# Ledger of designs, part 6: peptides against a protein of PDB entry 1LOE

Target 1, 181 residues: chain A of PDB entry 1LOE
Amino acid sequence: TETTSFSITKFGPDQQNLIFQGDGYTTKERLTLTKAVRNTVGRALYSSPIHIWDSKTGNVANFVTSFTFVIDAPNSYNVADGFTFFIAPVDTKPQTGGGYLGVFNSKDYDKTSQTVAVEFDTFYNTAWDPSNGDRHIGIDVNSIKSINTKSWKLQNGKEANVVIAFNAATNVLTVSLTYPN
Target 2, 181 residues: chain A of PDB entry 1LOE as posed
Amino acid sequence: TETTSFSITKFGPDQQNLIFQGDGYTTKERLTLTKAVRNTVGRALYSSPIHIWDSKTGNVANFVTSFTFVIDAPNSYNVADGFTFFIAPVDTKPQTGGGYLGVFNSKDYDKTSQTVAVEFDTFYNTAWDPSNGDRHIGIDVNSIKSINTKSWALQNGKEANVVIAFNAATNVLTVSLTYPN

## One batch from the design tools (peptide; made by RFdiffusion4, then SolubleMPNN)

Design b2_p14_8_s2
Fold by OpenDDE base, seed 2:
Structure b2_p14_8_s2 (fold): chain B 181 residues (1-181), chain A 14 residues (1-14)
Amino acid sequence: as target 1 above (181 residues)
Amino acid sequence: DGYKRIGFSATTSA
């Protein structure tokens, strides 16, 4: 694939401590997951774990998060594999690169992954992606094969505002992406 | 145990 850089210009209301994995790093204003080079996996974890499930009550927590990302590719029609927001076990490490986005290892459902992701997928992998070949947002549960997808028109070099919310009562995850003008 | 970490990931390939 074409070399592509992925950056997050806003990844939370407060600056959080980060655990960098692979090629990810940060500056004062930006988290950069990949540079415009080939064969990279860049990850960054918030150092503080979230308590998403209460063992005493069995209740699952609601959450809302927002961030702004930029995809910057020399060729907007031939970008890299994609960018992913994920929730994983606290000891998570980089997984398979390329089309697996550094988060998963299989298209088959693997409950041992214990990982949920929202993918912003910029490369069509025929083995699991929607057949229309569109760049897409996907919700991934323990598999790179999304349980649901929606086509998304990439604007190269532009900031995309994302909001991800989970409602525990309804068990619904919502994702919105906007390019503000 | 109910704890997870949130993160971001991105990949490039050949």
Scores: peptide ipSAE 0.676, ipTM 0.943, DockQ to the pose 0.655; fails the geometry check
Fold by OpenDDE base, seed 4:
Structure b2_p14_8_s2 (fold): chain B 181 residues (1-181), chain A 14 residues (1-14)
Amino acid sequence: as target 1 above (181 residues)
Amino acid sequence: DGYKRIGFSATTSA
């Protein structure tokens, strides 16, 4: 059985309003997306939309965001399916679960999803994941099949610090993950 | 219209 808990630490309701979807919930200092149970989808959205694209000028905004997440799995060798940061339409709802991470519905490019995600994928899906089978960070644009991936070693139960930055001028998305402790 | 929401998602399997 491949189950795990996915949580974001140092995250509370006093920081920003959230829209909870699926099994996601929050405590004073933690956002929990899933518990270590089977077949769950948990999401949380920041309630305030962000304006990242100007329809009049065509300009795209820069952004930098940081967060800390924890994956806590009963068995570190059997962890599914993954954690995802995403940017989606304002009315976004949970999508396909399992290997689609609740964010996408296809491995084929689907422009209608209008969704960009950074996945922290803990489970190998033969149909679209890198063939080496490694857990990985992926950048996903309108598809669960990442446009770019990098192997990532999970430290079970440890806090991972993430920084995601987008440079509109260069159209480059940068992802950094560290385990400081 | 250029507006998006940021979110987090996670899933588990059987």
Scores: peptide ipSAE 0.694, ipTM 0.948, DockQ to the pose 0.661
Fold by OpenDDE base, seed 1:
Structure b2_p14_8_s2 (fold): chain B 181 residues (1-181), chain A 14 residues (1-14)
Amino acid sequence: as target 1 above (181 residues)
Amino acid sequence: DGYKRIGFSATTSA
């Protein structure tokens, strides 16, 4: 497969609130997760943990997050493997690469993963991806096999604006992606 | 304990 680079805008070289893992690093304006080389995993964690649920009351927090990402692939028709936003245990380390996006290790539900992810998947894996072969956005809970997906048309080299919101009362996660430029 | 870390990940393959 063809390689690609993934970056997120509005990060500087002095982002000391990030924990870099694998090939992740920052430039003047971007957090770069991968370069266009084969078989890489790049991750970046926010150093401060977030309090998602209250252990005393059991209440789960609402949250909204937004970011901008860019995929730069030399061949827009053959792009592997994808970009992922995730929430994981505080001691999380890079997981299986390739189609597992560095976040999961199995297509089977594994509660010990304790990981939720929103994938922006550019490569079709026949074992778990939607059969239409479309690039897609997926919501992943303790498995690389998404609980829900929707088709997404990649615009190579363009900035994608993403908003992810979680409503604790309804237990619904919403994802929106737009290309404003 | 209710605490998690958020992050971003990306991969390439052969």
Scores: peptide ipSAE 0.678, ipTM 0.944, DockQ to the pose 0.658
Fold by OpenDDE base, seed 5:
Structure b2_p14_8_s2 (fold): chain B 181 residues (1-181), chain A 14 residues (1-14)
Amino acid sequence: as target 1 above (181 residues)
Amino acid sequence: DGYKRIGFSATTSA
């Protein structure tokens, strides 16, 4: 497979509110998750834990997050493996690489993972990805096999604007992605 | 306990 670089703009080189894992790091302008080398996992966590569930009331929090990411691959026709937004246990560590996106370890549902992810999957894994082979956005709950997917057209080297929102009342997670340029 | 961390991840392969 062809190597790919993933980055998020507007991050400083010495941001202390991020926990870097694997090959993740910051530059003057970007948070970079991977270099253009093979077999890497790069992650960055927001250092402050997020209170998602209220133990007293049982209420689950609503949230909205927005970010801009860039996938920059030398070969736009062979891009592996993908970019992922995730919510995981506070002590989360890098998981299986490659098609598991550094977030999961199985295509089977594993409640012990306690991880929800939105994948921006650029590489087709026949064992679990949609059979049409399209690059796709997926919602992953405790498994790399998405509970729902939608085809997505990668614009290599371009900034993608993403908004992810969760409505606890309806239990609906929404994802929007646009290429403004 | 109701707390999670948010993060980003990316991978490359051979």
Scores: peptide ipSAE 0.680, ipTM 0.943, DockQ to the pose 0.662

## One batch from the design tools (peptide; made by RFdiffusion4, then SolubleMPNN)

Design b2_p15_1_s1
Fold by OpenDDE base, seed 5:
Structure b2_p15_1_s1 (fold): chain B 181 residues (1-181), chain A 15 residues (1-15)
Amino acid sequence: as target 1 above (181 residues)
Amino acid sequence: SDGYVRIGFSATTSA
């Protein structure tokens, strides 16, 4: 199987390896997906397609991605809607906003979506989120309704370090998030 | 394209 690694640290204003969608853009050394305004969707795709499975053998690639993100909300008590890492078809476009995080369109499983996401969900949507109402990390497969979740405490304005790894042999996706400062 | 995907980041805000 193939192994692919991603490391996202700093960005420039002339970033050529990203496809910006919606309100996503770059400033000095920073990728910004949304501003602190209502009803926005911002996305950024790595421009190069990634080969994650072999159609002849069916083998799926292992991958590891690491990045740092910051959520800086004006009101720490009302933060909507969240941040998402996702894997989607090469021609993917922004999907439904708000609680669907710009990645999905339904809480029902839809295989035609062909999208897997790791959500860092800051807003409780009664229709699909864990009933405890906690902010959470979720693994989403073809649906905004996560197949697995874990409570997560947002530190507003602080840098979160994330590592996401997939082991094809075990079919295990590992997500880690830390606040080093 | 068989076997190929794109990875990305997404964020949203609400009313």
Scores: peptide ipSAE 0.671, ipTM 0.937, DockQ to the pose 0.835
Fold by OpenDDE base, seed 4:
Structure b2_p15_1_s1 (fold): chain B 181 residues (1-181), chain A 15 residues (1-15)
Amino acid sequence: as target 1 above (181 residues)
Amino acid sequence: SDGYVRIGFSATTSA
């Protein structure tokens, strides 16, 4: 099958209050977004809203976040669909599943989405993914079709360390992923 | 919104 489990490790309920959506849940050490079952959408939001933009001045805040995730798929060659780190309106709800990763509804730019995501996309969707078919990291702005992508080699069952930083002055979002072990 | 967002994680599987 194409199913896989997506988890954020070293993430417990004591670290941050969460809003669970879909099939997402947590243990003391791990946030599990999906199990290796078909047709699931799992999300978890930090419960506290973040003031990232000043409506009066238009100034945008810098931010840096890091996390560790594990993809555990029974078949390394058939891993679907992926997971994302995303920033969305405070009342965000799960969106379309499958290749839309539960965060978007269209490959066309939709400003009403007001959602930015860093996708760790494990499944090739011919309609919008890079034509080389590689698993990839993508930056998504109001669309599942990434504005930029980079090929990424999945290490099944291994912890990947991610750092995401946004520089408001340069309007640059930086993503780094490493497998330290 | 008035500059407030939530951040989070999302993952999906398919058949």
Scores: peptide ipSAE 0.680, ipTM 0.938, DockQ to the pose 0.666
Fold by OpenDDE base, seed 2:
Structure b2_p15_1_s1 (fold): chain B 181 residues (1-181), chain A 15 residues (1-15)
Amino acid sequence: as target 1 above (181 residues)
Amino acid sequence: SDGYVRIGFSATTSA
């Protein structure tokens, strides 16, 4: 694929300590997951683990998070694989690159992955992506094959605002993406 | 373990 840079320009109101994996790094107020270079996997984890469920009671926490990302592809018609927001075991390490987005290893459901991701998928992988070939937002549970998707039109070089919310009572994860005017 | 996870971002490029 063409070289593509993926950056998070806003990832929270507070300063966060990050664990960088692969080619991910930060500059001032910018988390750069990939430069416009081929064959890279870049990840960044919030260093502090998040307590999302209580093992004694089984209660699951609600959460809302927001971030702003920029995709900068020299060729907007041939963008690289994509990026994800993900939730994984505390000792998570980079997984398969390319179309697996560095977070999964299979299109088959694998509960041992223990990973949930919201993908912003910019490359059509015929083996698992929606057949319309659209760039899309996907919700991935233990598989790169999304359980739900929605087409999204990439605006190259523009900031996209994302909000992700989980309602534990309803077990519903919602994702919104907007390009502000 | 015991309900703890890490959250992060991941992106990939390929050939």
Scores: peptide ipSAE 0.683, ipTM 0.936, DockQ to the pose 0.642; fails the geometry check
Fold by OpenDDE base, seed 1:
Structure b2_p15_1_s1 (fold): chain B 181 residues (1-181), chain A 15 residues (1-15)
Amino acid sequence: as target 1 above (181 residues)
Amino acid sequence: SDGYVRIGFSATTSA
């Protein structure tokens, strides 16, 4: 498959609140997860753990997060494999690359993963992706096989604005993506 | 889990 680079804006070279894994790094303007080379996994974690579940009350936190990302591929018709936002155990390490996006190891539900991801999947994997072959946003719970998906049209090299919100009361996760520029 | 997680971003390329 063709290579591509993934970057997120609004990061600087002196970010001390990130844990870089794999090929992830920062530049003057961007957090870069992958270079345009084959067979790479790049991750960046926020260094501070987040308390999302109260063990005493059982309450789960609401949250809203927003970010921008850029996918820049030499060939917009052959882009692999994708970009993800994820929530995982504090000691999380890079997982299987390629179509598993560095966050999962199986298409079968694996509760031991304890990982939730929002994928922005640019490459069609016949074994688990939606049969229409569309690039898509997916919600992944302990599996690379999404529990829900939405078609998404990649604009190569353009900045995408993303908002992810979770309502604990309704157990609903919402994802929006726009290309303002 | 004790209720703590880390959040992050991931991306991959392949051959």
Scores: peptide ipSAE 0.668, ipTM 0.935, DockQ to the pose 0.654

Design b2_p15_1_s2
Fold by OpenDDE base, seed 2:
Structure b2_p15_1_s2 (fold): chain B 181 residues (1-181), chain A 15 residues (1-15)
Amino acid sequence: as target 1 above (181 residues)
Amino acid sequence: SDGYKRIGFSATTSA
């Protein structure tokens, strides 16, 4: 199975600003979500809730986030699903359905999920993924079935830089991924 | 509560 690690900043062993769920943990200043084992979910939440919407004014916040990730994908174990960056209700819990990246539980749109994710999907699920079977970046709104996707060539073991930005005025979410090395 | 969300990362491996 693939191992997915992240570097946003240096992570310590007692990263107090993260809530770990499932198999998520920190080691060597990295956030690691999955190990090379089957049927696992690993998540890490920023402990502080994010104020994205002002109930008084109705204003929605803009944001920009960046991170670096590494996927180690041994060919002998082709069972990794990929990972997501997601925004979910404060009390969000890991989802265990296979192929749903620990975030969703259906390919059907469900507004009650109140969850948006950017997926970096390394496993082709015929029921909802782009038919070309490519590894892809997807934008997921209340469903694992992405509203938009872009093919992405995984470079095994290499650091990828990601920038995700949301413009509230235009309601546009942008995602960029580069392999600088 | 309304207006607040949590951000995070999530990954899975299949059975």
Scores: peptide ipSAE 0.656, ipTM 0.932, DockQ to the pose 0.645
Fold by OpenDDE base, seed 4:
Structure b2_p15_1_s2 (fold): chain B 181 residues (1-181), chain A 15 residues (1-15)
Amino acid sequence: as target 1 above (181 residues)
Amino acid sequence: SDGYKRIGFSATTSA
């Protein structure tokens, strides 16, 4: 499989300290999750936890986040494996690599994962990805097998602007991706 | 922590 690098070139308006995991690192210009090398997992977490759910009241919080990512692949027709935004337990560690995107360990629903992710999946995995083989955006809840997907056309080397919002009142997660340039 | 999560980014490559 082709080697691909994944980077975050722009964060939201709030400056955050980062916890780097795996091969992830940062420069002044960008957060690089993977270099163009094989069999890597790179992650970065915002050090400040977010309070998503109040166990006493049962209230669930809204959140909105935005970022810009870039995928750089030597061959736009063969890009692996993907990039993921995720929300996980505070002590989360890198999970299975490859098609599991470093975030999950199974295509079966695993409540103990306690992880929600938005995947920007560049590689088709027959066992769980949409059968059309398209690169896609997926919403993942405790499984690498997305509960919902939408085809997405990668623009190699271009900055993709992403906005992810969760509305607790409606229980709707919204994902927006644009290539402004 | 109870009700607390961390937001992160992840990416992988394969052979």
Scores: peptide ipSAE 0.690, ipTM 0.939, DockQ to the pose 0.652
Fold by OpenDDE base, seed 3:
Structure b2_p15_1_s2 (fold): chain B 181 residues (1-181), chain A 15 residues (1-15)
Amino acid sequence: as target 1 above (181 residues)
Amino acid sequence: SDGYKRIGFSATTSA
């Protein structure tokens, strides 16, 4: 077996284990993906590639990740698109299409994307989002159109705790989100 | 790289 783990508690100004893309940066020991400005993309990648699939055996790795996020919307009724946690090819680049969260560029399934994302989507895009218009958590496989979604009530400015786990044996990805405070 | 990916976070704004 093989194990890879890492933890980042404080984000520094010279965070060499992150690759910043677009407007992503660190400030006040936080990773900041976007500022409250229009038409921006911000991403941050862990610099070390992660071995998730064994080409010799075909085995896929289990993984668990946890993080805390805050969305600060200057206007709680006029929020941005949201954000994703994603797993993508090593040479992944930010995508600029609005509503695609910087990760995808189509609602059509595209195997060449080779990208899986968990979206925390705060903006309703009528072309692909759940018709109820709710803010939602989604699981995205090679498309911005989620294969599964669950309504999520944004608590503006509050810390949310997220746990994402993948069980390779069952091929099940689970996501939990809580507002502990 | 076969079997290797990068993980990260991404966000967008549009207005």
Scores: peptide ipSAE 0.684, ipTM 0.941, DockQ to the pose 0.847
Fold by OpenDDE base, seed 5:
Structure b2_p15_1_s2 (fold): chain B 181 residues (1-181), chain A 15 residues (1-15)
Amino acid sequence: as target 1 above (181 residues)
Amino acid sequence: SDGYKRIGFSATTSA
């Protein structure tokens, strides 16, 4: 498969609040998850854990997060495999690469994963992706097979602004992606 | 604790 680089802007090489895993690293003004090389897994975790569930009350926290990412592939017609935002156990480590996006290990539901992800999937995997073959945004709960997807048109090399919000009261996760330029 | 999680980003490339 053709090589693709994935990065997030507005980071620096001296970032102290990130845990880098796999091939993830920072350069001037950029967090780079992968270079344009084959067979890589790159991850970056915020070092500070978030308290999303209160064991005493059972309440689940609301949250809103935003970020800007860039996908830059030499061949815009063959881009693999994808970029993922995820929430996982504090001791999470890189999982299966390729189509599993370094976050999951199976298309079967596995509650022991304890992982929720929003995928920006650029490569069609016939075993679990939407049959239309479109690049898509997906919501993944303990499985690489999304519980919901929406087609998304990649603009290669352009900055995508993303907002992800979770409403605990309604149990609704909202994802928005915009190309401002 | 199960109530605590980490947020992260991940990306992969194929062979």
Scores: peptide ipSAE 0.677, ipTM 0.936, DockQ to the pose 0.632

Design b2_p15_1_s3
Fold by OpenDDE base, seed 3:
Structure b2_p15_1_s3 (fold): chain B 181 residues (1-181), chain A 15 residues (1-15)
Amino acid sequence: as target 1 above (181 residues)
Amino acid sequence: SDGYVRIGFSATTSG
């Protein structure tokens, strides 16, 4: 079978393999999704479309992705919404609805979205988030309302390592988050 | 789509 792989270790000012949407940008060799202001949406897409299923056979590819992120949220009572890693149609556009992380536009299931996201959610939205109010990791399928969640203890300003794996044979998506230091 | 997608990252700040 065909294999596609890529890596970005440093982000430059003219990163041609990324499509920036909204307020997404690079600075100091880091990808920054949001500005420190209210009412912002920032996204960055890998520019090359990825072939994840065979239209003739219907076979779906396995994949593994890893990344490192830092969240600076010194005020737990006044934080941003969080961020997502997402998989979407080639022509995906940023969404502006508050609390939807720039990816979705409803808590209702919408199959036309064709979008899967792993959310790292730092803001409690009573209408759809887990009732315990914890910061959490969620798996979102065509809705901001996660199909599964797990509480997550944010370490402010620390680097978190994430691994996301999809097993096509079992149809299972696995998310791992660690703070190595 | 034809079996192709894009991957990316997204974040928001609330009003």
Scores: peptide ipSAE 0.666, ipTM 0.939, DockQ to the pose 0.825
Fold by OpenDDE base, seed 5:
Structure b2_p15_1_s3 (fold): chain B 181 residues (1-181), chain A 15 residues (1-15)
Amino acid sequence: as target 1 above (181 residues)
Amino acid sequence: SDGYVRIGFSATTSG
């Protein structure tokens, strides 16, 4: 496949404490997960852990997060592999690359993963992706095979605004993606 | 750490 770069704009090195893994790094006002090179995994974690579950009360936290990402692909018809927002154990490390997006290792449900992801999947993997072959947003729970998907049209080189919200009371994760320009 | 997670971003490229 052709090389593709994934980045989060307006996210500079002084804005947030980050743990970089693989090829991830920051420049002024940009978090870059991958450069336009082949066979790479780039990750960045917020250094501060999030208290998402209270063992004493059993309460799960609500949260809302937003970010703006850009995909730059030299060939807009051949974009691999995808971009992922994820929630994982504090000691999480890069997982399988390529179609597993550096977050998962299996298409089978693996509770030991303890990972939830929102994928912005640009490359069709016949073994687990929706059969229509569309680029899509997916909700992944302990597997690269999404529990729910929705088709998404990539605008190459354009900023996409994303809002992800989790409602603990309803156990619903919502994802909004817009291209303002 | 029980109840604690990290949030992150990941992206991959391939050949």
Scores: peptide ipSAE 0.685, ipTM 0.939, DockQ to the pose 0.646
Fold by OpenDDE base, seed 1:
Parts: structure tokens; C-alpha cells; sequence
Structure b2_p15_1_s3 (fold): chain B 181 residues (1-181), chain A 15 residues (1-15)
């Protein structure tokens, strides 16, 4: 099979220190999560923890974040496995690779994961992905099996602009993706 | 939990 590389070309308004895990690394203005090699996991974490829940008041924070990613695949019809934005415990480490995207270990709900992810899934896994086989955006809560998905058409080699917003009052996570270029 | 998390990105390839 042919391999795919995943990169982030813009991941915030400010440069931040990153914790690299697996094969992830950075170059000039580019965060590379994977090279075009087989069976790899690449992750990068913002080094500063985020306080999203106030233990004293119980309040949960709203947040909005944006980034731009690029998928480079030699063959647009053979792209595996996918890319995720995730929120996890501060000591999070790479999890199962392949279809689990380096973020989860099970298709069954596992509260001990304490991980929420927005997946940009390029590879169809029969055991848990939507049956239409479309590449998709998914919201994952403690499981690689998404609680909600929407179809997404990959534009190989093009920058995808993503906005993710969470409204704590309504408990709604909103994801948008566009290809402006 | 003390309410702190880390945010990150992840990607994988397979054979």
C-alpha cells in the first residue's frame, strides 16, 4: 500500500511549546505528525495544560480553536488512517495506532480514557465507522466509535481550515471544515 | 480530576 503524511501548517495565533510524541516533529512553519511511512503514530501536545473545568464552582469553560491541516497522499484513493484533534489527561501518551488514530484503544465506551477527539478519518474501518464508507469528521468521546459523524470530501494536498467550538451551556461541540484554497 | 487537560493533534498510518 501507499502511505500518507499528515501536517499542521497553522495551529493557533501564537507559537507555543509542544510536546512531541511518536514520530511527530516540527520544521519551519510546519508541524509534521507522520511521514509517508507505514505503521506510524505521531502526536503533538500543547505543553501548557488547559483549565477547562473549575472544581470549586463546577463551571465548564467555553472554547474556540482553529487550525489548518494538510494531508499529502501519493494516491488519493488509498489514504490511511486519519488525523485527530483531541483533549486528554495531562499525562496522555500515544494509544493504539492504525484505525484507533493513536488516541483510543477500544470501540466500546471507556470512561477511564477521559479523552474527547474530533477525528478527520480517511480510512473505513468496518467495525465502527459509518456504513456508507465516506471519509468523515467524527466526534469521539472515550471511544473510537463516534457519537456523531458527517461526510467530508478530502482534497489531497490542500489546506483545510478547521474551527472547533464548544458551548458549555448547551454542551454542544461544533466543527467546521473548509477548503479556501 | 483537577480540571486540567492537554490539547493535541494525532495522526496515524498503517501498512
Amino acid sequence: as target 1 above (181 residues)
Amino acid sequence: SDGYVRIGFSATTSG
Scores: peptide ipSAE 0.686, ipTM 0.940, DockQ to the pose 0.650
Fold by OpenDDE base, seed 2:
Structure b2_p15_1_s3 (fold): chain B 181 residues (1-181), chain A 15 residues (1-15)
Amino acid sequence: as target 1 above (181 residues)
Amino acid sequence: SDGYVRIGFSATTSG
């Protein structure tokens, strides 16, 4: 695949310390996950763990988060491989690269992964991606094979605003992406 | 563990 850089230019709502993994790094202006270099995995975690459920009560927390990302690919027709927002165990480490986005290791459901991701997938992997070959947003639960996808038109080099919300009562994850003009 | 997770971002490139 072609080289592609992935950056987060805005994230929050609260500024937090970051744990960098792989090639991820930050400046005052942006969080860069990958440079335009082949065969890389770049990750960044909020250092503070988040309490999303209470084992005593069984209550699960709602959450909403937003961020702005930029994909910058020298070749708009060959973008590698994708970027993802994910929720994982506190001791999570980079997983399989390439089409697995550094977050998963299998297209088969693996509950031991304990990982949920929203993928912004820029490369078609015939083994698990939607057959139409479109770049897409996907919701991934313990597998790189999305439980749901929606076609997405990448605007190379432009900021995309994303909002992700989880409703604990309905167990529904909502994703919105817009490109402001 | 037990109700705690970390949130993050990940991106990959390949050959």
Scores: peptide ipSAE 0.667, ipTM 0.934, DockQ to the pose 0.646; fails the geometry check

